# Designs tried in a protein design run: peptides against a protein of PDB entry 6FRK. Part 5

Target 1, 411 residues: chain A of PDB entry 6FRK
Amino acid sequence: NEEVLNAMLKEVCTALLEADVNIKLVKQLRENVKSAIDLEEMASGLNKRKMIQHAVFKELVKLVDPGVKAWTPTKGKQNVIMFVGLQGSGKTTTCSKLAYYYQRKGWKTCLICADTFRAGAFDQLKQNATKARIPFYGSYTEMDPVIIASEGVEKFKNENFEIIIVDTSGRHKQEDSLFEEMLQVANAIQPDNIVYVMDASIGQACEAQAKAFKDKVDVASVIVTKLDGHAKGGGALSAVAATKSPIIFIGTGEHIDDFEPFKTQPFISKLLGMGDIEGLIDKVNELKLDDNEALIEKLKHGQFTLRDMYEQFQNIMKMGPFSQILGMIPGFGTDFMSKGNEQESMARLKKLMTIMDSMNDQELDSTDGAKVFSKQPGRIQRVARGSGVSTRDVQELLTQYTKFAQMVKKM

## One batch from the design tools (peptide; aimed at target 1 L326 F332 T334 D335)

Design b1_p9_1_s4 (made by RFdiffusion4, then SolubleMPNN; from b1_p9_1, 6 letters changed)
Fold by OpenDDE base, seed 1:
Structure b1_p9_1_s4 (fold): chain B 411 residues (1-411), chain A 9 residues (1-9)
Amino acid sequence: as target 1 above (411 residues)
Amino acid sequence: GLFDLLLKL
């Protein structure tokens, strides 16, 4: 039993390292999981797999929790939010996403461009702000970011703005001049929150980068960007560990709406490849598709059929950026995204739908579709012949359905 | 993915 546990934990550790989780955190998780598993309870015939999965999940949740309550803006007050991070982290785009998020929630929001180092920074911010109808401030002539930040904050305070976001200069590297400029800006504007923006795609560099910012600037919140498709979310754990600050939001793509409040449970579920059914339901609701209420009601009752999966694939094909939605479906995230472009992913869904088109109503409408096929293996052969696919392709579909249906039963 | 690994365990 201990050898089997050690082998399982070795594979989990390898997969976490492949997901850009820092080696120190992976070692700590391995030790914590070992200490949390009662080997005597495992000997009593409890589902060893479920126990290990639960222990791994629980320890990953702890790694994302800094033990510090996230700062939240106060309604009817002036909340100054300073953004810090390297150039290319998605900082400027994230400022616009956060401003738009609060604007949609009925907050009076504005943007300040205090990036004097990057040519065209103000034009980029102005373009994004104008598209989102967000008020903005900046200068084409002032070179001191402290002056721009101070004047912009004063202006928007006088105009009774509730959310005042200050975008600062980045650098390609951690330079003393960058940190001095950031400290001067922070001292001048006295921000209520300092948000560190981190690119998740930098992988193992996340720890060192996040630490260098925290050692120089009083980072109170983290936003992780580029958590779309190929970015392994393990860098987020490194950011929390290094900054001791909560992740407050995540950027999930390039669109202004590709931004959501950080939820620990959905994030860890996605990192594990369990998918994000909650986020999938939220996205399905945002599309206002006519049959969404009936599907959501079934999902809330832990009911999920092969027909419900078929209808969901039809909805996904209508939803635009297909990559993001596949990453929310249990078992589709890593294998569907790793090998192909959006066209290949669409072709895979169409293939799965073609397999389901060869199923009968008893198979499609069963709340335990996988068990219907397991009890009568001749059904797999019939469906495979009807759809022109292998029996393996039908078994893979049933495996995906089973993964999803098990997740729905846990909601 | 990690879940598929945990499911094979």
Scores: peptide ipSAE 0.012, ipTM 0.517, DockQ to the pose 0.023
OpenDDE base, seeds 2, 3, 4, 5: peptide ipSAE 0.011, 0.010, 0.007, 0.011; ipTM 0.503, 0.487, 0.417, 0.500

Design b1_p9_2 (made by RFdiffusion4)
Pose (drawn by RFdiffusion4):
Structure b1_p9_2 (pose): chain A 374 residues (1-38, 47-273, 303-411), chain P 9 residues (1-9)
Amino acid sequence: NEEVLNAMLKEVCTALLEADVNIKLVKQLRENVKSAIDNKRKMIQHAVFKELVKLVDPGVKAWTPTKGKQNVIMFVGLQGSGKTTTCSKLAYYYQRKGWKTCLICADTFRAGAFDQLKQNATKARIPFYGSYTEMDPVIIASEGVEKFKNENFEIIIVDTSGRHKQEDSLFEEMLQVANAIQPDNIVYVMDASIGQACEAQAKAFKDKVDVASVIVTKLDGHAKGGGALSAVAATKSPIIFIGTGEHIDDFEPFKTQPFISKLLGQFTLRDMYEQFQNIMKMGPFSQILGMIPGFGTDFMSKGNEQESMARLKKLMTIMDSMNDQELDSTDGAKVFSKQPGRIQRVARGSGVSTRDVQELLTQYTKFAQMVKKM
Amino acid sequence: SLEQLLERI
């Protein structure tokens, strides 16, 4: 049985290694689902599913904007990850939700970058800012957020150039652009086909700049997006959106369960009964109930107080014979009144008859009356 | 008898 756990466990470790999941997290997840584990494909895959939900959970809720206030969002990520594409996908998303959204092109390096964001904004009917001539992104971002602030826009999305960590020049310039406009949220946009080089770049982005949200693009293809587990662990940020195509409407919020599945592949007879059950539990205590001075009108009249401390086990064989629908019903007496067929199976395996209940049903009706009167 | 018992509680 130890060999059936390991053959089926190394087959999931290969399923995650093929899904671009970091080899560090596969080796760690393997011995986490092995230590926490101490119709067969369900008792195994349920344990694997719960261990994955433990990894995709960063413990941090997403940053959401406030209507009636200026929200500045700054996009960061590697070269070619889809920042300018996801910039228009997000401005279009909120603009359709009713936000005064606008775009700023703070890319002074990439050829045809302002022309790219201009044509994406021209198409989606979204205001945009940028420059062909301005070579300083700190100047384009500062003079754009200033313009759209004096025009009272609620979502101001600043697009930046692609950068990698080994370029300290572009990492300083990213930090200065973030210090000039002071964004309310910084989004790390990552390609879904990224391999093992993801945790190092995503961590260096978190160090130089404060990354709070992660977006995974190019998920409409074959890439399952396992590199996102290494960006969530590195940036400490949840995934809020995914990209699912080249168009502006190929964009939707991140849901954890479908991503992990792809990455993996009045008083009633019942109340009359419980009140009795506690009066029998407090039943050997009936002599304490006769103690009150001047209240002892009677005690154990006609000896019937002895069988009121004997009827509740027989009535329990009826509850033992009951399932969770009758037991957890608001009116435990209405489930059997409509279907007196349930009065026969309660009588079979519990040894009580269907006759005994007629006297009980009269005793029930009287008890149900005096509680609604309570 | 059951009524006398409920009055006692």

Design b1_p9_2_s1 (made by RFdiffusion4, then SolubleMPNN; from b1_p9_2, 5 letters changed)
Fold by OpenDDE base, seed 1:
Structure b1_p9_2_s1 (fold): chain B 411 residues (1-411), chain A 9 residues (1-9)
Amino acid sequence: as target 1 above (411 residues)
Amino acid sequence: TLEELLKKL
C-alpha cells in the first residue's frame, strides 16, 4: 500500500509541476498528503483513488488560502485601489476589467492612469475606459506619476466616486526605481488596497516575481491573469505563498467580461481537471438560454443524465467563446483546448453528440448511465457500431459523463 | 498532465 501510495504521489507531484506549481509547494503538499492519508482506512476497502484525490484537493485548497480575509470595498465610501505589477502582466487590462465588474454591480467607478513610463499607456487606458463607459483621468504632459495619481484621486474623491482604480507604471524587470516609484505613489494616495497583478503564463517564475513585489510593497491582494492560455494555474499557489495575500479575481481571457471573483473550490477543481460546474452554471445563467431553468434545477437536485449532457453540449455549441466554456466542463480540460482550434473543439463535441445519438432512451435518461453500460457491455459495442466510432471513444464519453455526474452529486 | 494523471488514477 505504501509503495502504491508513493507511486501515485510521484505521478501527482509530476503533474503539479507540469501545472506550474512551485517545487517547494509540491514537496510540502506531498508530505502533507502522506500525513493526511490514513493507511488503515485505505486497507479497510475505501477507494484509494478517491482518498488520494480528496487529500490532494484539500491540501491544494490550503495552499490557495493565505489565512487572511480579502479586502472588500465599502459601499458609499471612497475606495482607492492601487495596481502594481510588471509590464505585460495584464495590469492595465485588469484595471479596466475590475472597473467594469464594479460598474456592472452598480458602483460609481473610475480609472486613473499613473503610468508615465510606457508610451501610449494613457491612450490604451482611455480606449478601454471609453469602450466600457468608465470615467478616467491621466496626463499627456505630466511625467511624475505621484502628481497624476494624487490629482486623479483628489478629483474623483471630490466627485464622490466609490471605486478609484490607479494603474501604475510597470517595468520589464524588478528594478529599485520601480519599487521606489510605487512607494511614492502609495504614500501620496494612501490606497485602501494594493493589488498585485501576476501573469500565470510565466510558470515557475511566479514565486520569485511575487516575492520581489511583496518584499518591497505592501501587497494586500492578488489578481492572476492569462488563465485562458497555456497557463495551468499552478502559479497562483506560488503568488499566495509568496505574498501571503488572497487572490481576489482571475482574468480568464482578453474580453472585458473575462474576469471573475476568485473561488477556491472551482479553481482547484479546474486545476485538477475536474472542471468548473459552478462557473458553467453561472455562465449558462448569464446567457439566458430558454431551456436553462430545467437543466439548473436537475443539477441542483444532483440529477444528471446523458441526455442532460447532450442538451448541455447543444447549448455550448450555441455559446461563444467556445474555448472558455469547454475549459469549465469536467474532462474537457486545457489539453482538450490546447491541441486544437475552436473548430476542432466543436468537431469533438459534435462527435460526442453523434455517439449519444446512437444511444436509446433508457441509456440517455438513466441517472446512472455509466452503470447501465457497465452492466451490459454489449451496449457499448452497439453504440460504437451505430455511431461509427471505436468502443474506446464510447468508453471515454462514459468516463466524462461519470466525472460530471459525480460532481453534480456533490453540489 | 494532471488531468491525464487523474484519468490513470
Scores: peptide ipSAE 0.019, ipTM 0.503, DockQ to the pose 0.022
OpenDDE base, seeds 2, 3, 4, 5: peptide ipSAE 0.009, 0.008, 0.000, 0.014; ipTM 0.470, 0.460, 0.318, 0.509

Design b1_p9_2_s2 (made by RFdiffusion4, then SolubleMPNN; from b1_p9_2, 4 letters changed)
Fold by OpenDDE base, seed 3:
Structure b1_p9_2_s2 (fold): chain B 411 residues (1-411), chain A 9 residues (1-9)
Amino acid sequence: as target 1 above (411 residues)
Amino acid sequence: SLEELLKLL
């Protein structure tokens, strides 16, 4: 039993190291999992794999929980949020995403560009802010980030803004001059929250980077970016361990909407390759697609029509980048998420919808749509001609529908 | 389960 446990823990430890989890955290997790598993309960015929997976999951959940409550803005107050992080971390993009997130929730939000080091930083922020209709401040002539940050914060406080986001300079590496500049800005504006933005794609460098920021500035929150790429997110554990600060949001792509509140359980599920079903449910619920409640009710009754499948495809298309949805589905490997496969997957859904657009209400609203077509094969030929597709493409759609309808009947 | 439905997509 101990040999089997040690073999399975070796596989899990290897997978966590390949997920960019720091070697010290992997060692500690291995010891904690060994201490949490009763070998006698493992002997009683319980699924040893499920017990180890549950123990690993529970210990990973503890590693992303710093035991500190995340800062939240106070309604009717001027909340100053300072962003810190390296150049290329996605910091500037994340400032815009956070501002847009609060704006959509009915907060009076603004952006300040205190990045005087990067050429075009203010133009980039201005472009993003203008697209999102977010008020912004910055200078083309002032070179002191302390002056820009102070003036911008004062301006927006006087204008009764509730969320005041300050983007600071990044550097390509950890430099003492960057940390002194960040301290001077922080002392001048007295932020209510300091957000460290970390790129998940830097892998094993996450610990050293996160520690260097925390040792110099009072980081109170973490945002992890580029979790849509090949980065498995193991570096996020290192950031929490080093900063002792909660992850508050994650960046899941390049779009302004590719930003979500951090949830521990979904994140660990995704890190383990279990998929993020909860995050899918939450994202579907956040879209307030009124049609989803009616669909969930029909699904509970074991009824599923071709129209219900069409409405689901419309909902999937409204959820944004299809790669994010697929990357939340358990067992859809990262290979399905290549940018080429996303457009192809969306084109495939659109093709299926175009086939259904050539169906009549009797075909769409039948609780046994496949049987309607099987009884009258001439319907397949009509739909194929109407949609400009082969009879095979219509048969493939009906085969997919039949698989879904059979599954809904088993729910 | 919703999980099984998502595996069919």
Scores: peptide ipSAE 0.006, ipTM 0.433, DockQ to the pose 0.086
OpenDDE base, seeds 1, 2, 4, 5: peptide ipSAE 0.005, 0.000, 0.000, 0.000; ipTM 0.494, 0.325, 0.348, 0.411; seeds 4, 5 fail the geometry check

Design b1_p9_2_s3 (made by RFdiffusion4, then SolubleMPNN; from b1_p9_2, 4 letters changed)
Fold by OpenDDE base, seed 1:
Structure b1_p9_2_s3 (fold): chain B 411 residues (1-411), chain A 9 residues (1-9)
Amino acid sequence: as target 1 above (411 residues)
Amino acid sequence: SLEELLKKL
């Protein structure tokens, strides 16, 4: 049992390292998981797999919890939010996404460009702000970011703005001059929250970068960017560990709407390839699809058929951006998305639908569709022949369905 | 990948 546990934990550790989880955190997780697993309970016939999965999940949840409550803006007050981070982290885009998020929630929001270092920074912010109808401030002539930030904050305070977002200069690397500038800006504007923006795509460099910022600036919140279908979420754990600050939002793409509040459980579920059913439900609700209520009601009752999966695939094909929605479906994780563009992902989805088109109503409408096929293996061969695919392709579909249906039963 | 691992588990 201990050898089997050690082998499984070795595989878990390898996959976490491949997901850009820092090696120190992976080592700690392995030790914590070993200590959390009662080997005597494992001997009593408990599902060893489920117990290890639960222990890994629980320890990953702890790694994204800094034990500090996230700062939240106060309604009817002036909340100054200063953004810090390297150039190319997605900081400027994230400022616009956060402003738009609060604006959509009925907050009076504005943007300040205090980036005097990057040519065209103000034009980029102005373009994004104008598209989103967000008020903005900046200068083409003032070179002191402290003056711009101070004047902009004063202006928007006098105009009774509730959310005042200050975008600062970035650099390509850690430089003392950048940190001095950030400290001068922070001292002048007295921000209610300092948000560190981190690019998840830098992988193992996330720890060192996040630590460098936290050692110089009083980072109180983290936003992780570029968490699209190709980005490995493990860098987020490193950011929390290094900054001791909560992740408050994640950026999931290039669109202004590709921004969501950080939810620990869905994030860890997605990192583990368990999907994000809650985020899928939220996204289905936001789209106001005609049949969404019926699907949500079935999901709430723990009922999920192959037909319900087929209907969901039809909805996904209508929804775009396809990459983000597939990454929310259990068993359609990063590996399903990593192998191709949106067109290839659509072709894969269409292939799965074509397999289901060769199923009968008994197979499609069964609340345990996988068991129908497991009891009568000849059904797999019939469906494979009918759809022109391998028996393996049908088994892969049934495996995906089983993963989804097992999660729906746990809701 | 972690997903491949969870498939092997």
Scores: peptide ipSAE 0.020, ipTM 0.508, DockQ to the pose 0.022
OpenDDE base, seeds 2, 3, 4, 5: peptide ipSAE 0.010, 0.010, 0.013, 0.015; ipTM 0.465, 0.465, 0.619, 0.504

Design b1_p9_2_s4 (made by RFdiffusion4, then SolubleMPNN; from b1_p9_2, 3 letters changed)
Fold by OpenDDE base, seed 1:
Structure b1_p9_2_s4 (fold): chain B 411 residues (1-411), chain A 9 residues (1-9)
Amino acid sequence: as target 1 above (411 residues)
Amino acid sequence: SLESLLEKL
């Protein structure tokens, strides 16, 4: 049992390292999982896999919890939010996404461009703000970010704005001049929250970068960007560990709506390739598709058929951007996204639907479709022949269905 | 992938 546990933990550790989780955190996770697993309870015939998976999940949830409550803006107050981070972290785009998020929630929101270092920073912010109908401030001539930030904050305070977002200069590297400038801006505007923006795509560099910012600036919140279906979420754990600050939002793409409040459980589920069924349901609800109520009701009752999966694939094919939605479905995250563009992902869904078109109503409408096929293996061969695919392709589909149906039963 | 490793679990 200990050898099996050690082998399984070695595989999990390898996968977490491949997901850009810091090696120190992976070691701690391994030790914590070993200490949390009762080997005697595992000997009593409990599903060892489920126990290890639950222990890994629980310890990952602890790694994204800094033990500090996230700052939240107060309604009817003036909340100054300062953004810090390296150039190319998605900081400026994230300022606009956060402003738009609060604006859609009925907050009086504005943007300040205090980035004097990057040519065209103000034009970029102005373009994004104008598209979203967000009030903005900045200068084409003032070179002191402290003056711009102070004047902009004062202006928007006098106009009774509730959310005042200040975008600051970035640099390509950690430079003392950048940290001095950030401290001068922070001292002048007295922000209620300092948000560190981190690019998830930098992988193992996330820890060192996040630590360097935290050691110089009073980072209170983290936003992780570029968590589109290709980005490995492991850097987020490193950011929390280094900053001791909660992740408050994630950026999931380039669109202004590709921004969501950080949810621990869905994030860890996605990191583990379990998918994000809650986020999928939320997105399906936002699209107001006529057939959504019936599907959501079935999902809430823990019922999921191959037909329900087919209907879900039809809905997904009606939704863009296709890549983000696939990354929310259990078993579609990494392998569907890693090998192709949106067209290849769509071709894969069409292939799965074509396999399902060769199924009969008994197979499609069974609450345990995988068991119907397992009891009568001749069904797999019939469906494979009918759809022009291998028996392996049908088994892969049934494996994906089984994963999804098991998750729906846990909701 | 982490998924393929968790499938082997």
Scores: peptide ipSAE 0.021, ipTM 0.597, DockQ to the pose 0.022
OpenDDE base, seeds 2, 3, 4, 5: peptide ipSAE 0.015, 0.014, 0.014, 0.006; ipTM 0.565, 0.505, 0.480, 0.540

Design b1_p9_3 (made by RFdiffusion4; failed a check: the pose's geometry)
Pose (drawn by RFdiffusion4):
Structure b1_p9_3 (pose): chain A 374 residues (1-38, 47-273, 303-411), chain P 9 residues (1-9)
Amino acid sequence: NEEVLNAMLKEVCTALLEADVNIKLVKQLRENVKSAIDNKRKMIQHAVFKELVKLVDPGVKAWTPTKGKQNVIMFVGLQGSGKTTTCSKLAYYYQRKGWKTCLICADTFRAGAFDQLKQNATKARIPFYGSYTEMDPVIIASEGVEKFKNENFEIIIVDTSGRHKQEDSLFEEMLQVANAIQPDNIVYVMDASIGQACEAQAKAFKDKVDVASVIVTKLDGHAKGGGALSAVAATKSPIIFIGTGEHIDDFEPFKTQPFISKLLGQFTLRDMYEQFQNIMKMGPFSQILGMIPGFGTDFMSKGNEQESMARLKKLMTIMDSMNDQELDSTDGAKVFSKQPGRIQRVARGSGVSTRDVQELLTQYTKFAQMVKKM
Amino acid sequence: IHQLLEELS
């Protein structure tokens, strides 16, 4: 049985290693689902599913904008990850939700970058800012957020150039662009086909600049996006959106369950009964109930107080014979009145008859009356 | 609780 756990466990470790999941997290997840584990494919895959939900959970809720206030969003990520494409996908998302959204092109390096964001904004009917001539992105971002602030826009999305960590020149310029415009949220956009080099770059981005949200693009293809587990652990940020194509409407919010599945592949007879059950539990205590001075009108009249401390076990073979629909019903007496066929099965395996209940049903009706009167 | 027992008896 120890060999059936390991053959089926190394087959999921290969399923995650092929889904570009970091080898550090596969080796760690393997011994986490091995230590926490101490119709067969369900008792195993359910334990694997709960261990994955434990990893995709960063514990941090997403940053959401406030209507009527200026929200500045700054995009960061590697070269070619889809920042300019996801800039228009997000401005188009909120603009359709009713936000005064605008775009700013703070890329002064990439050829045809302002022309790219201009044509994406021209098409989606979204205001845009940038420059062919201005070579300082700190100047383009500052003079753009200033313009769209004096025009009272609620979503101001600043696009930046691609950068990698070994370029300290572009990492300082990213930190200065973030210090000039002071964004309310910084989004780390990552390609879904990224391999093992993802945790190092995503961590260096978190160190130089404050990353609070992660977007995973190019998920409409064969890439399952296992590199996102390493960006969530590195940036400490949840995934808010995913990209699912080249167009502006190929964009939707991140849901954890479908991504993990792809990455993996009035008084009733019942109340009359419980009040009785507690009066029998407090039933050997009936002599305490006759203690009150001037209140002892009677005690154990006609000896029938002894069987009121004996009827509740026989009535419990009825509850023992009941399932969770009758037991958890608001009116435990209405489930059997409509279907007196349930009065015969309760009588079979519990040894009580269907006759005994007629005297109980009269005793029930009287008890149900005096509680609605209570 | 005592009066309820008298009424039931």

Design b1_p9_3_s1 (made by RFdiffusion4, then SolubleMPNN; from b1_p9_3, 3 letters changed)
Fold by OpenDDE base, seed 5:
Structure b1_p9_3_s1 (fold): chain B 411 residues (1-411), chain A 9 residues (1-9)
Amino acid sequence: as target 1 above (411 residues)
Amino acid sequence: ILDLLLELS
């Protein structure tokens, strides 16, 4: 019993480390999960696999929850939001995404470029802000970020702006001069919220970086960027642990619209390779695809067929940007996005659809399509021959389908 | 590797 538990925990810990979760957090999680299971096994005689999965999920939810309520702007007030983070974290892009998010929600929003260190920082911000029709402030001549930030905040306060976002200099290294400048800016403008922007791809370095920012300024919020790439987001747990601050938004691509409010459950599901079914449902609902009401009802009833998966792939191919939607599908998020551009992801979907085009109605409409194929291996060979693929490719499709169908049954 | 990493941490 303990050997099976330890083996399953080892697999989970490996998957979490491969997701860039900090080794200390993985160790603590393993201990907390062991303690939780030992208590529950003594009580219920329940299926150990379900208990482990539930305990792991519950402990990951706790690691994402700092126990602090996220700051929210007050309507009709002047809210100053200061952005801090390393160079290349996506900080400047995220300032524009957040400004655009609030503007679309009917907030009077503006941007200030207090990045005097990076050549062309103001031009980049100006370009992004102009495209989004967001008012902006900065200087080509002033080199003191304190002066620029103070003047910009005063200007936009006098113009009754509700959301005043201040972008600061990011540096490549934890230089004392950067942190001093950042503290001087914070002291001058007295921000209502300080947002730490973290690149999800920096992996194990997330903790040390997040801590260095928190030790110098009152970080109150975290935004995680580049969750569309190879990053599984495990570094976000380190940022929450180090800053003791909630993740408020995530960046999911390069476009100004590739920005969403953070949701704990979908994020943890994705981190565990469970996909984001809730986010997929929300995204499907946002797209007003009339044909998807029937699918949403089937998903709510825990029904999912290979035909339903095929119809979803057709919808995904119609919807664009393909990358965001694939990242929400269980078993597609990491392996589909990690190895290719949008074109390669589309080619893989087309290949999967071609495999399904060689399936019969009994195979497509079965509530357990994988079991139909497992009972009669000759079906795999028929489908492989019909679609011009290997039996391995058909088995891989059935494995992906099984992962998805098992998740739908848990909804 | 995991056990080694967990021992080194």
Scores: peptide ipSAE 0.013, ipTM 0.524, DockQ to the pose 0.010
OpenDDE base, seeds 1, 2, 3, 4: peptide ipSAE 0.000, 0.000, 0.005, 0.000; ipTM 0.450, 0.347, 0.470, 0.354; seeds 2, 3, 4 fail the geometry check

